# Designs tried in a protein design run: peptides against a protein of PDB entry 4U39. Part 7

Target 1, 302 residues: chain A of PDB entry 4U39
Amino acid sequence: SIKVIGVGGGGNNAVNRMIENEVQGVEYIAVNTDAQALNLSKAEVKMQIGAKLTRGLGAGANPEVGKKAAEESKEQIEEALKGADMVFVTAGMGGGTGTGAAPVIAQIAKDLGALTVGVVTRPFTFEGRKRQLQAAGGISAMKEAVDTLIVIPNDRILEIVDKNTPMLEAFREADNVLRQGVQGISDLIATPGLINLDFADVKTIMSNKGSALMGIGIATGENRAAEAAKKAISSPLLEAAIDGAQGVLMNITGGTNLSLYEVQEAADIVASASDQDVNMIFGSVINENLKDEIVVTVIATG

## One batch from the design tools (peptide; made by RFdiffusion4, then SolubleMPNN)

Design b1_p16_7_s3
Fold by OpenDDE base, seed 4:
Structure b1_p16_7_s3 (fold): chain B 302 residues (1-302), chain A 16 residues (1-16)
Amino acid sequence: as target 1 above (302 residues)
Amino acid sequence: LTPFEKKKNKTVLFLK
């Protein structure tokens, strides 16, 4: 089974966005120290952590409280994660709960033998230096606790959205990019397409790879596959070019009109941007909610 | 560090 755990406010917003976008084949778990915020989760499984420590009042933006809250609730987290083959741990780094609890939850998942993937955001620079420093500590702890850590730099989302985008919409776009990171992997396993991958294929690329970068490209029209692939490999979210990556995981998602030719064209573009010795795997996913759009997601590991 | 790891680490350093 695949489990997605949203940890703290940002992680739970991402999980809500996944549910709203009908991401299939995954179990959703919402984890928070704030009981009121947790009640707003759309996840089927809701877990309050650190009930004794926090009394449901949240972590006060303190990562150490988030950590201790997850440690207090370890047995409950273990039971919620039991039997998962793969666990996604999603969080917004820089806060209290997400930053502190996500590494603990990830370690629990890894200790249970699940393929553990972190999908986390760095805070925007405008959230201030304190959040950036807390996020750096949380990301470092996540890197030790996961098989693969995808870090989304929120400041790069500002390169994708309009400059006049309201702050609340920029946060919603961060939640959407977290969704795309989880879905881009989970769909390769859980959602039928033209080229299906199994869990063993994904495990080969993602096991013990440390930090990963993600690129996303979306396009429509006659050259949509090529355009989406080019956008993915040049994505602002890719803080480095995919050349020299040890592994590349590619998702090519389209509507019911996605052709094998389009899949091949997109794969060839990503392969041409990668080293010849790269272990590249790619899958194709059919999403009926995509009309004329192709979405290419590239995850570079190594 | 692989060339890619070095690139990732450099970019993370410049965003600080």
Scores: peptide ipSAE 0.106, ipTM 0.670, DockQ to the pose 0.029
Fold by OpenDDE base, seed 3:
Structure b1_p16_7_s3 (fold): chain B 302 residues (1-302), chain A 16 residues (1-16)
Amino acid sequence: as target 1 above (302 residues)
Amino acid sequence: LTPFEKKKNKTVLFLK
């Protein structure tokens, strides 16, 4: 089974966004130290951590409280993650609960033998230096606790949105990018397409790879496959070009009109931008909601 | 560290 565990406010917002977008084939778990915020989760499984430590009042933006809360609730986390083949740990880094608890939860998933993938955001620069420093510590701890850690730099989201985009919409876009990172991988396993992957294929690319970068491209029209692939490999979310990556996982998602030619064209573009010796695995997904759109997601590891 | 890993790590270092 595939489990998605949202940790703290940002992780739970991302999980809500996944549920709202009907991401299939995954089980959702919401984790928080704030009981009031946790009640707003759409996840079937809701877990309050650190009930003795925090009394459900949250972590006070302190990562050490988030860490201790997850440690207090270790046995409950183990039971919730039991039997998962794959665990996505999603969080907004820089806060108390997400930053402190996500590495502990990831380690528990890994110790249970699940393929453990972190999908986390760095805070925007405008959230201040304290959040950036807390996020850096949490990301370092996540890197040791996961098989692959996808880090989304929120400041790069500002390059893909309008300059007049309200701060609240920038956070919603960060939640959407977290959704796209989880869905771009989970759909390759859970959703049929023109080229299907299994869990073993994904495991070969993501097992013990450390930090990863994600690129996303969306396009419509006659050259939509090529345009989506070019946008994915040049995505602002890719803090580095995919050249020199040891592994590439590619998702090509389209509507019912997605052709095998379009899949091949997109795959060839990503392959041409990658090293010759790269272990590239690509799959396709059919999503009837995309109509004329193609979405290319690239995960670069190594 | 691969050139790609070095680039990833530099971005983490500039935020310190």
Scores: peptide ipSAE 0.030, ipTM 0.575, DockQ to the pose 0.027
Fold by OpenDDE base, seed 5:
Structure b1_p16_7_s3 (fold): chain B 302 residues (1-302), chain A 16 residues (1-16)
Amino acid sequence: as target 1 above (302 residues)
Amino acid sequence: LTPFEKKKNKTVLFLK
């Protein structure tokens, strides 16, 4: 089974965005120290952590409180994650609960023998230096606790949105990029396509790979596959070119009109931009909600 | 460190 655990406010917003976009084949778990915020989650499983420590009043933007809250609730977290083959841990780094609890939850998932993937954001520079420093500490702790850590640099989202985009919409786009990172992997296992991957294929690419980068490309029209692939490998979210990555996981998602030729064309473009010795795997997904669009997601590891 | 890992580590340093 695949479980997605949203940790703290940002992680729970991302989980809500996944549920709203009908990401299938996964179990959703919302974790928070704030009981009022947790009640607003759309997740089937809602877990308040650190009830004794925080009394449901949240972590006060302190990562040490988030950490201790997850440690207090270890047995409940273990029970919620039990029997998962794969666990996604999603959080907005820089806060209290997400930054402190996400590494503890990731370690619990890994100790249970699940393939553990972190999908986290760095705060925007405008959120201030304190959040950036807290996020750096939390990302370092996540890197040690996961098999693969996808880090989304929120400042790079400002390169793909309009300059007049309100701050609240920039946060919603960060939640959407977290959704795309989880869905881009989970769909390869859970959703049928033209080229199906199994869990063992994904495990081969993602086990013990440390930090990863994600690129996304979306296109329409006659050359949509090639354009989406080119956009994915040149994505602003890719803080480094995929040349020299040890592993590449590629998702080609299209509507019911997605052709095998388009899948191959997209895969050849990503392969040509990768190292010759790269371990690349790719899958295709059919999403009936996509009309004439192709979405290419590239995850580079190594 | 792979060239990719070196690039990632540099970018992480610039975001600090």
Scores: peptide ipSAE 0.046, ipTM 0.608, DockQ to the pose 0.029
Fold by OpenDDE base, seed 2:
Structure b1_p16_7_s3 (fold): chain B 302 residues (1-302), chain A 16 residues (1-16)
Amino acid sequence: as target 1 above (302 residues)
Amino acid sequence: LTPFEKKKNKTVLFLK
C-alpha cells in the first residue's frame, strides 16, 4: 500500500490539494499538533501528535516542540504507517510541526521497512531568515530519515507564476507542486498508462538516494510531448540541471489521445539531457482530465 | 558527494 502523510500546516494543505485533485491509489494521513487545524483536514485518517506536550495548541513555530510531539506519539504513528510499502512524508519546512515532526515520522516509516520519500518545501525568502534557518535544519534531518528527499524551493515557484500573483496564490502553488511531486510518483504505480512501472522499478531508483530535484513541464499542441519534456528538464524547480544525476524517474501523463510516439519522444529528450550512465526509468499515465495537455515530471536522484 | 550532490549543495548554500 501507498500512504501519504501530511505533517503540520503545509503538509496538510498539500494533502488537501491531493484529495481535491482526486489522486488515486493512496491512503491519506493528516498529522498536526494543532487540533483545530487538524479538524480542517480532508484526510480520512487524522492524528493529533503531542497531545500531552501541546494540549492541541500547536508547536508555536518551534521545531523542537514538533520533534518531541512526534516522539510522544511514536506508537500511534507506527500503527498508522504499519503495512505500507511506500510512505510519502510531505511538509512545509520552516514551521514548528512540519520541520520537527516530519523527520521523526519519516524515520518511523523507514524503520518499518517502507520506501520513504520526503516531499518538502523550503520557505519563501519573504517568510524571513528564522524560517529559512529552521527549514535548513529540518531538511538536514529529513535527508538522514528518508530514502529520497525531494526539496521544492518555493522561491523558484515565483519564477513560474505571474509577478502580480498574490502571496496566498504563491502558497497554493507550493501546495500544488507538493501534490505534483507525490502524484508524479504514485500514479506510476497506481494509475495505468501506455508504459506501466512496478513498485520494484520505483524502489530501485529511489532507495537510499538522498536528495532529489524535481522538474515539471506542461504543454499542449502538436509538439506537446517534446515541449513538455524540454520544460521539465529546464524547470526553475531544478536547482541544478539533471546532468550528473545517478537516477532519473520520469512520468509522462496525458489524456486518452496520448500516443506511444509522444511518450518515446519525451523520454528521448530527458535521456539526451542526462548522463550516458544514468539509470533512467519512465512510465506513462492516462488522465482523462488533461484532454490535449501533456505533463512531464522528472525526478533526478544521486 | 557525487558531482550532482555537490552541485545541489552549492545551490543550497546560496539560498542560505
Scores: peptide ipSAE 0.034, ipTM 0.590, DockQ to the pose 0.028

## One batch from the design tools (peptide; made by RFdiffusion4, then SolubleMPNN)

Design b1_p18_1_s2
Fold by OpenDDE base, seed 1:
Structure b1_p18_1_s2 (fold): chain B 302 residues (1-302), chain A 18 residues (1-18)
Amino acid sequence: as target 1 above (302 residues)
Amino acid sequence: MKVTVYVYKNGKLVKTYT
């Protein structure tokens, strides 16, 4: 089974966005120290952590409280994650609960033998230095607790959106990028009948790889596949080029008119931009809600 | 949703899952 665990406010917003976009083949778990915020989750499984420590009032933007809250609730987290083959841990770094609890939850998942993937955001620079410092500590702890850590630099989202984009829309886009990171991987492995063979190959690419980079490209028109692939490998979300990547996961999502030729063209572009000895898994996904749009998601590991 | 997965190793297609 594949489980997605949203940790704290940002993680739970991302999980809500995943549910709203009908990301299939995964079980959703919402974790928070704030009981009121947790009640707003759309996840089937909702877990309040640190009930004794916080009394449901949240972590007060203190990562140490988030950590202790997850430690207090370790047995419940273990029970919720038991039997997962893969666990996505998603959080907005820089807060109390997400920053502190996500590494603890990730370690629990890893100790249970799940392939553990972190998909987290760095805070925007405008959220202030305190959040950036807290996020750096949380990211460092996540690196040790996961097999692969995808870090989304929120400031790079501002390069993709219009300069006049309201702050609330920038946060929604961060939630959407978190969704794309999880869905880009989960769609490749959550499909019935593929899981057993694909999961071993996914493990080869993602196990003990540390930090990963994610690029997203979207295009329309006659060369949409090639354009989307080129945008993905040059994405502002990529803090570095993928040319040294030894592992690549690529998702090519299109409408019902997505051709095998377009899929192959996009794959060839990404492969050519990667290491010659790259281990690549790419999948084509048909989304009937996409008209003429192609979305390419690239995750580079190693 | 229809998913086709391709696995490349060392730049060569080694598996296709449909």
Scores: peptide ipSAE 0.214, ipTM 0.801, DockQ to the pose 0.880
Fold by OpenDDE base, seed 5:
Structure b1_p18_1_s2 (fold): chain B 302 residues (1-302), chain A 18 residues (1-18)
Amino acid sequence: as target 1 above (302 residues)
Amino acid sequence: MKVTVYVYKNGKLVKTYT
C-alpha cells in the first residue's frame, strides 16, 4: 500500500489539494498538533500528535515541540503506517509541527521498511528569516530520515506565477506543486492496471538517494510534448541541471489525444538531458480533464 | 485512467508495463 502523510498546516493543505484532485491509489493521513486545524482535514485518517504535550493547541511555531509531539505519539504513528510499501511525507518547512514532526514520522516509516519519500517546501523569503532557519534544520533532518527528499523552493514558484499573484494564491500554488510531486510518482506506481510493476525498479531509483530535484513543464499546441519536456528539464523549480542524475522518474500526463509519438518524444528529450547510464522510469498518464495540455513532471535523483 | 510505464536501465529500455 501507498500512504501519504500530511504533517502540520502546510502538509495538510497539500493533502486536501490531493484529495480534491482525486489522486488515486493512495491512503491519506493527516497529522497535526492543532486539533481544530486537524478537524478541517479531508483525510480519512486524522491523527492528533502530542496531545499531552500541546493539549491540542498546536506547536507554537516551535519545531522542538513538533518533534516531541511526534515522539510522544510514536506508537500511534507506527500503527497508522503499518503495512505501507511506500510512504510520502509532505510538509511545509519553517513551521512548528511540520518542521519538527515530519522527520520523526519519516524515520518511523523508514524503520518499518517502507520506501520513504519526503516532498516538502522551503518557505517564501517574505515569511522571514526565522522560518528560513527553522526550515533549513527541518530539511537537514528530513534528508537523513528519508530515501528520497524533494525540496520545493517556494521563491521559485514566484517565477512561474504572475508577478501580481496575491500571497494567498502563492501558498495555494505551493500546495499544488506539492500535489504534483506526490502525484507524479504515485500515478506511476499506484494506478490500477499496472500489473507487475516491479517495486524493485522504483526502489533502485529512489532508495537512499538523498535530495532529488523536481521540474514541471506544461505546454499546448503541435509541439506540446517536446515543449513540455524542455520546460520540465529547465524548470525554475530545479536548483541544478539534471545532466548528472543517476535516476529519473518522469510522468507525462495528457488528455485522451496523447499519442505514443508525443510520449516517446518527451522521453527522448529527458533521457538526452540525463546521464547516458541513467536508470529511468517514465509513465504516460491519461487525464480526461486535460484537453490540449501536456504536463511533464521530472524527478531527478542521485 | 490508462497508464503505461517504461523502465530504462543503463540508457536502454528493459521493461514496458501496460
Scores: peptide ipSAE 0.297, ipTM 0.874, DockQ to the pose 0.915
Fold by OpenDDE base, seed 4:
Structure b1_p18_1_s2 (fold): chain B 302 residues (1-302), chain A 18 residues (1-18)
Amino acid sequence: as target 1 above (302 residues)
Amino acid sequence: MKVTVYVYKNGKLVKTYT
């Protein structure tokens, strides 16, 4: 089974976005120290952590409170994650709960023997230096606790969106990028009857790889596959070129009109930008909601 | 939703899942 655990406000917003976009084949768990915020989660499983420590009033933007809250609730987290083959831990770094609890939850998942993937955001620079420093500590702790860590720099999202984009929409885009990171992997392995075979190959690429980079490209029109692939490999979300990666995961998602030729064209572009000795897995996904759009997601590991 | 997965190792297609 695949479990997605959203930790704190940003992680829970991302999980809500995943549920709203009907990401299939995964179980959703919402974790928070704030009981009121947790009640707004759309996840089937809702877990309040640190009930004794926080009394449901949240972590007060303190990562140490988030950490202690997860430690207090270790047994409940273990029970919720039990039997998962893969666990996605999603959070916004820089806050209290997400920054402190996500590494603890990730370690619990890893200790249970799950392939543990972190998908987290760095705060925007405008959120202030304190949040950036807290995020850096949380990201460092996540690297030790996961098999693969995808870090999304929110400042790079501002390069993709219009400069006049309201702050609330920039946060919604961060939630959407978190969704794309989880979905880009989960769609490759969540298909009924394919999970176990595909999971073994994904596990080979993602196990103990440390930091990963993610690129996303979206396009429409006659050359949409090639354009989406080119945008993915040149994405502002990529902090480095993919040519040094030991492993590449690629998801090509389109509507019902997605052709094999378009899949091959996109795959060839990403393969040509990658090292010749790279282990590459790519999948094509039909999503009826995309109609004429193609979305290419590239995850580079190693 | 339909997924087709192609697995490449060392630049060679080794598996296809449909």
Scores: peptide ipSAE 0.036, ipTM 0.606, DockQ to the pose 0.882
Fold by OpenDDE base, seed 3:
Structure b1_p18_1_s2 (fold): chain B 302 residues (1-302), chain A 18 residues (1-18)
Amino acid sequence: as target 1 above (302 residues)
Amino acid sequence: MKVTVYVYKNGKLVKTYT
């Protein structure tokens, strides 16, 4: 089974966005120290952590409170994650709960033997230096606790959206990028019948790889597949080129008119930008809600 | 380079290319 655990406010918002976008084949868990915020989650499983420590009032933007809250609730987290083959831990770094609790939860998942993938954001520069420093500490702790860590630099989202985008919409886009990171992987695995083969290949690419990079490309028109692939490998979300990656996961999502030729063309572009010895897995997904749009997600590991 | 293609429709695997 695949479990997605959203940790704190940003993680829970990402999980809500996943549910709203009908991401299939995953179980959703929402974790928070704030009981009122947790009640707004759409997740099937809602877990309040650190009830004794915080009394449901949240972590007060203190990562040490988030950490201690997860430690207090370790047994409950273990029970919720038990039997998962894969666990996604999603959080917005820089806050109290997400920054402190996400590494603890990730370590619990890894200790249970799940393939553990972190999908986290760095705060925007406008959130201030204190949040950036707290996020750096949380990211360092996450790196040690996961098999693969995807870090989304929120400031790079501002290169994709209009510069006049309201702050609230910039946060919604960060939640959407977190969704795309999880969905880009989960859609490759979430099918009955060949899960063991697909999961074994994903496990080979993602196990003990440390930091990973994610690129996203969207295009329309006659060359949409090639254009989307080129945008993905040159995405502002990529902090480095993918040519040094040991593994690549690619998801090509399109409407009912997505052709095998378009899938091959996009795959060839990503392969040509990658190392010759790279292990590449790619899936194509038909989303009937997409008309003429193709979305390419690339995750580079190693 | 090892490349595997999985084609999904409505959460179901419809084709695999190895």
Scores: peptide ipSAE 0.032, ipTM 0.630, DockQ to the pose 0.124

Design b1_p18_5_s1
Fold by OpenDDE base, seed 2:
Structure b1_p18_5_s1 (fold): chain B 302 residues (1-302), chain A 18 residues (1-18)
Amino acid sequence: as target 1 above (302 residues)
Amino acid sequence: MKVKKKLLSYFVGKAKDL
């Protein structure tokens, strides 16, 4: 089974976005220290952590409270994650609950023998230096607790969206990028396409790889596959080129008109931008909601 | 480059119950 655990406010917003986009073949768990915020989750499983410590009033933007809350609730987290083959831990870093609890939850998942993937955001620079410093500590702790950590730099989302994008929409786009990171992997396993991957293929690319980069490209029209692939490998979300990556996971998602030729063309472009010795795996997904769009997601590991 | 081209099984493989 694949489990997605959203941790704190940002993680729960991302999980809500996944549910709203009908991401299939995954179980959703919402975790928070704030009981009121947790009640707004769309997840089937809602877990309040640190009920004794916080009394459901949240972590007060303190990562140490988030950490201790997850430690208090360890047995409950273990039971909720038990039997998962893969666990996605999603959080917005820089807050109290997400920053502190996500590494603890990730370690629990890893200790249970699940392939543990972190998909987390760095805060926007405008959220202030305190958030950035807290996020850096949380990201460092996540690296030790996961098999692969995808870090989304929120400031790079501002390069993809219009300059006039309201702050609230920038946060919604961060939630959407977290969704795309989870879905881009989970769909390769759970959603039928032209080329399906198994969990063993994904495990080979993602086990004990540490930091990963994600690129996304979207295009339409006759050259949509090539354009989407080019956008993915040049994505602002890539803090570095995919050159030097030991592993590449590629998802090519299209509508019912997605051709095998388009899948191959996109894969060849990503392969040409990667090292010759890279272990590349690619899958394709059919999403009937994509009319003429192709979405290419590239995850570079190692 | 070892691209493991898993054979394009045109079979919509049933979602393996993971």
Scores: peptide ipSAE 0.008, ipTM 0.462, DockQ to the pose 0.045
Fold by OpenDDE base, seed 4:
Structure b1_p18_5_s1 (fold): chain B 302 residues (1-302), chain A 18 residues (1-18)
Amino acid sequence: as target 1 above (302 residues)
Amino acid sequence: MKVKKKLLSYFVGKAKDL
């Protein structure tokens, strides 16, 4: 089984976005120290952590409270994660619950023998230096607790949205990028396409790889596959070029009109931008909601 | 480059319950 755990406010918003986009073949768990915020989750499993410590009033933007809350609720987290083959831990770094609890939850998943993937955001620079420093500590703790950590730099989302984009829409786009990071991997395993991967193929690329980079490209029209692939490898979300990666996981998602030629064309572009010795694995997914769009997701590991 | 392509045969056997 594949489980997705949203941890704290940002993680729960991302999980809600995944559910709203009908991401298939995954179980959703919402985790929070704030009981009121947790009630707004669309996840089937809702877990309040640190009930004794916080009394459901949240972590007060303190990562140490988030950490202790997850430690208090360890047995409950273990029970919710039991039998998962893969666990996605998604959170917004820089807050109390997400920053503190996500590494603890990730370690529990890893100790249970699940392939543990972190998909987390760095806060926007405008959220202030305190959040950036807390996020850096949380990201460091996540690296030790996961097999692969995808870090989404929210400031790079500002390069893909209009300058007049309201702050609320910029946060929604961060939630959407978190969704794309989880879905881009989970769909390769759980969703039938033109080319499916098994869990063992994904595990080979993602097990004990540490930090990963993610690029996303979307295009339409006659050259949509090539354009989407070019956008993915040049994505602002890529903090470095993919040519230094030891592993590349590629998802090519399209509508019912997605061709094997388009899949091959996109894969050849990503391959040509990667190191010659790279372990590249690619899959394709059919999503009827994309109509004429192709979405290419590239995850570079190592 | 080792590109591992698993073409789904059109008979998608049951997605193994992961």
Scores: peptide ipSAE 0.014, ipTM 0.484, DockQ to the pose 0.045; fails the geometry check
Fold by OpenDDE base, seed 3:
Structure b1_p18_5_s1 (fold): chain B 302 residues (1-302), chain A 18 residues (1-18)
Amino acid sequence: as target 1 above (302 residues)
Amino acid sequence: MKVKKKLLSYFVGKAKDL
């Protein structure tokens, strides 16, 4: 089974966005120290952590409170994650609960023998230096606790949206990029396509890889596959080029009109931008909601 | 690069409950 655990406010918003986009074949868990915020989750499983420590009033933007809250609730987290083959831990770094609890939850998932993937954001520069410093500490702790850690730099989202985009919409786009990171992997296992992957194929690329980068490309029209692939490998979300990656996971998602030719064309573009010795695995997914769009997701590991 | 193309033949076998 695949479990997605959203940790704190940003992680829970990302989980809500996944549920709203009908991401299939995954179980959703919402974790928070704030009981009022947790009640707004759409997840089937809602877990309040650190009830004695916080009394449901949240972590006060303190990562040490988030950490201690997860440690207090260890047995409850273990029970909720038990029997998962794969666990996604999603959080917005820089806050109290997400920054402190996500590494503890990730370690619990890994100790249970699940393939543990972190999908987390760095805060925007406008959230201030304190959040950036807290996020750096949380990301360092996540790296030690996961098999693969995808880090999304929120400031790079501002390169793909209008400069006049309201702050609230910039946060919604960060939640959407977290959704795309989880869905881009989970769909390869759970959703039928022209080329399906098994869990063992994904485990080979993601097990004990450390940090990973993600690129996304979307296109329409006659050359949509090639354009989406080119946008993915040149994505602002890629803090480095995919040349030098030891592993590449590629998802090519389209509507019912997605052709095997388009899948091959997109895969050849990503392969040509990668090292000759790279272990590349690609899958395709059919999503009837995309109609004429193709979405290419690239995850570079190592 | 050995791209393992597992062309899953369209046997609509039950998704094994993993």
Scores: peptide ipSAE 0.008, ipTM 0.447, DockQ to the pose 0.042
Fold by OpenDDE base, seed 1:
Structure b1_p18_5_s1 (fold): chain B 302 residues (1-302), chain A 18 residues (1-18)
Amino acid sequence: as target 1 above (302 residues)
Amino acid sequence: MKVKKKLLSYFVGKAKDL
């Protein structure tokens, strides 16, 4: 089974966005120290952590409280994760609960033998230096606790949105990028397409890889496959080029009109931008909601 | 040259299993 755990406010917002976009074949768990915020989750499983420590009042933006809250609730987390083959841990780093609890939850998942993937955001620079420093500590702890850690730099989202984009929309886009990171992987396993991957294929690329980068490209029209692939490999979300990556996971998602030729064209472009010795795997997914769009997601590991 | 062969082999392998 595949489980997605949203940890703290940002993680729970991402999980809500995944549910709203009908991400299939995954079980959702919302984790928070704030009982009121947790009640707003759309996840089937809602877990309040650190009930004795926090009394449901949240972590006060303190990662040590988030950590201790997850440690207090370890047995409950273990029970909720039991039997998962893969666990996505999603969080907005820089807060109390997400930053502190996500590494603990990830370690629990890994200790249970699940392929454990972190999908987390770095805070925007405007959230201030304190959040950036907290996020850096949490990301470091996540890296040790996961098989693969996808880190989304929120400041790079500002390069792909309009300059006049309201702050609230920038946060919604961060939640959407978290969704795309989870869905881009989970769909390769859970959703039928022109080219299906098995869990063993994904495990080979993601097991014990440490940090990963994600690129996304979307296009329409006659050259949509090539354009989407080019956008993915040149995505501002890629803090570095995909050259030098030891592994590449590629998702090509399209509507019912997605052709095998388009999948091949997109895969050839990504392969041409990657090292000759890269372990590349790719899958295709059919999403009826995309109509004429192609979405290419590239995850570079190693 | 090697990457194209791996991709082509991956495509041909997975497309045969469909």
Scores: peptide ipSAE 0.015, ipTM 0.462, DockQ to the pose 0.062

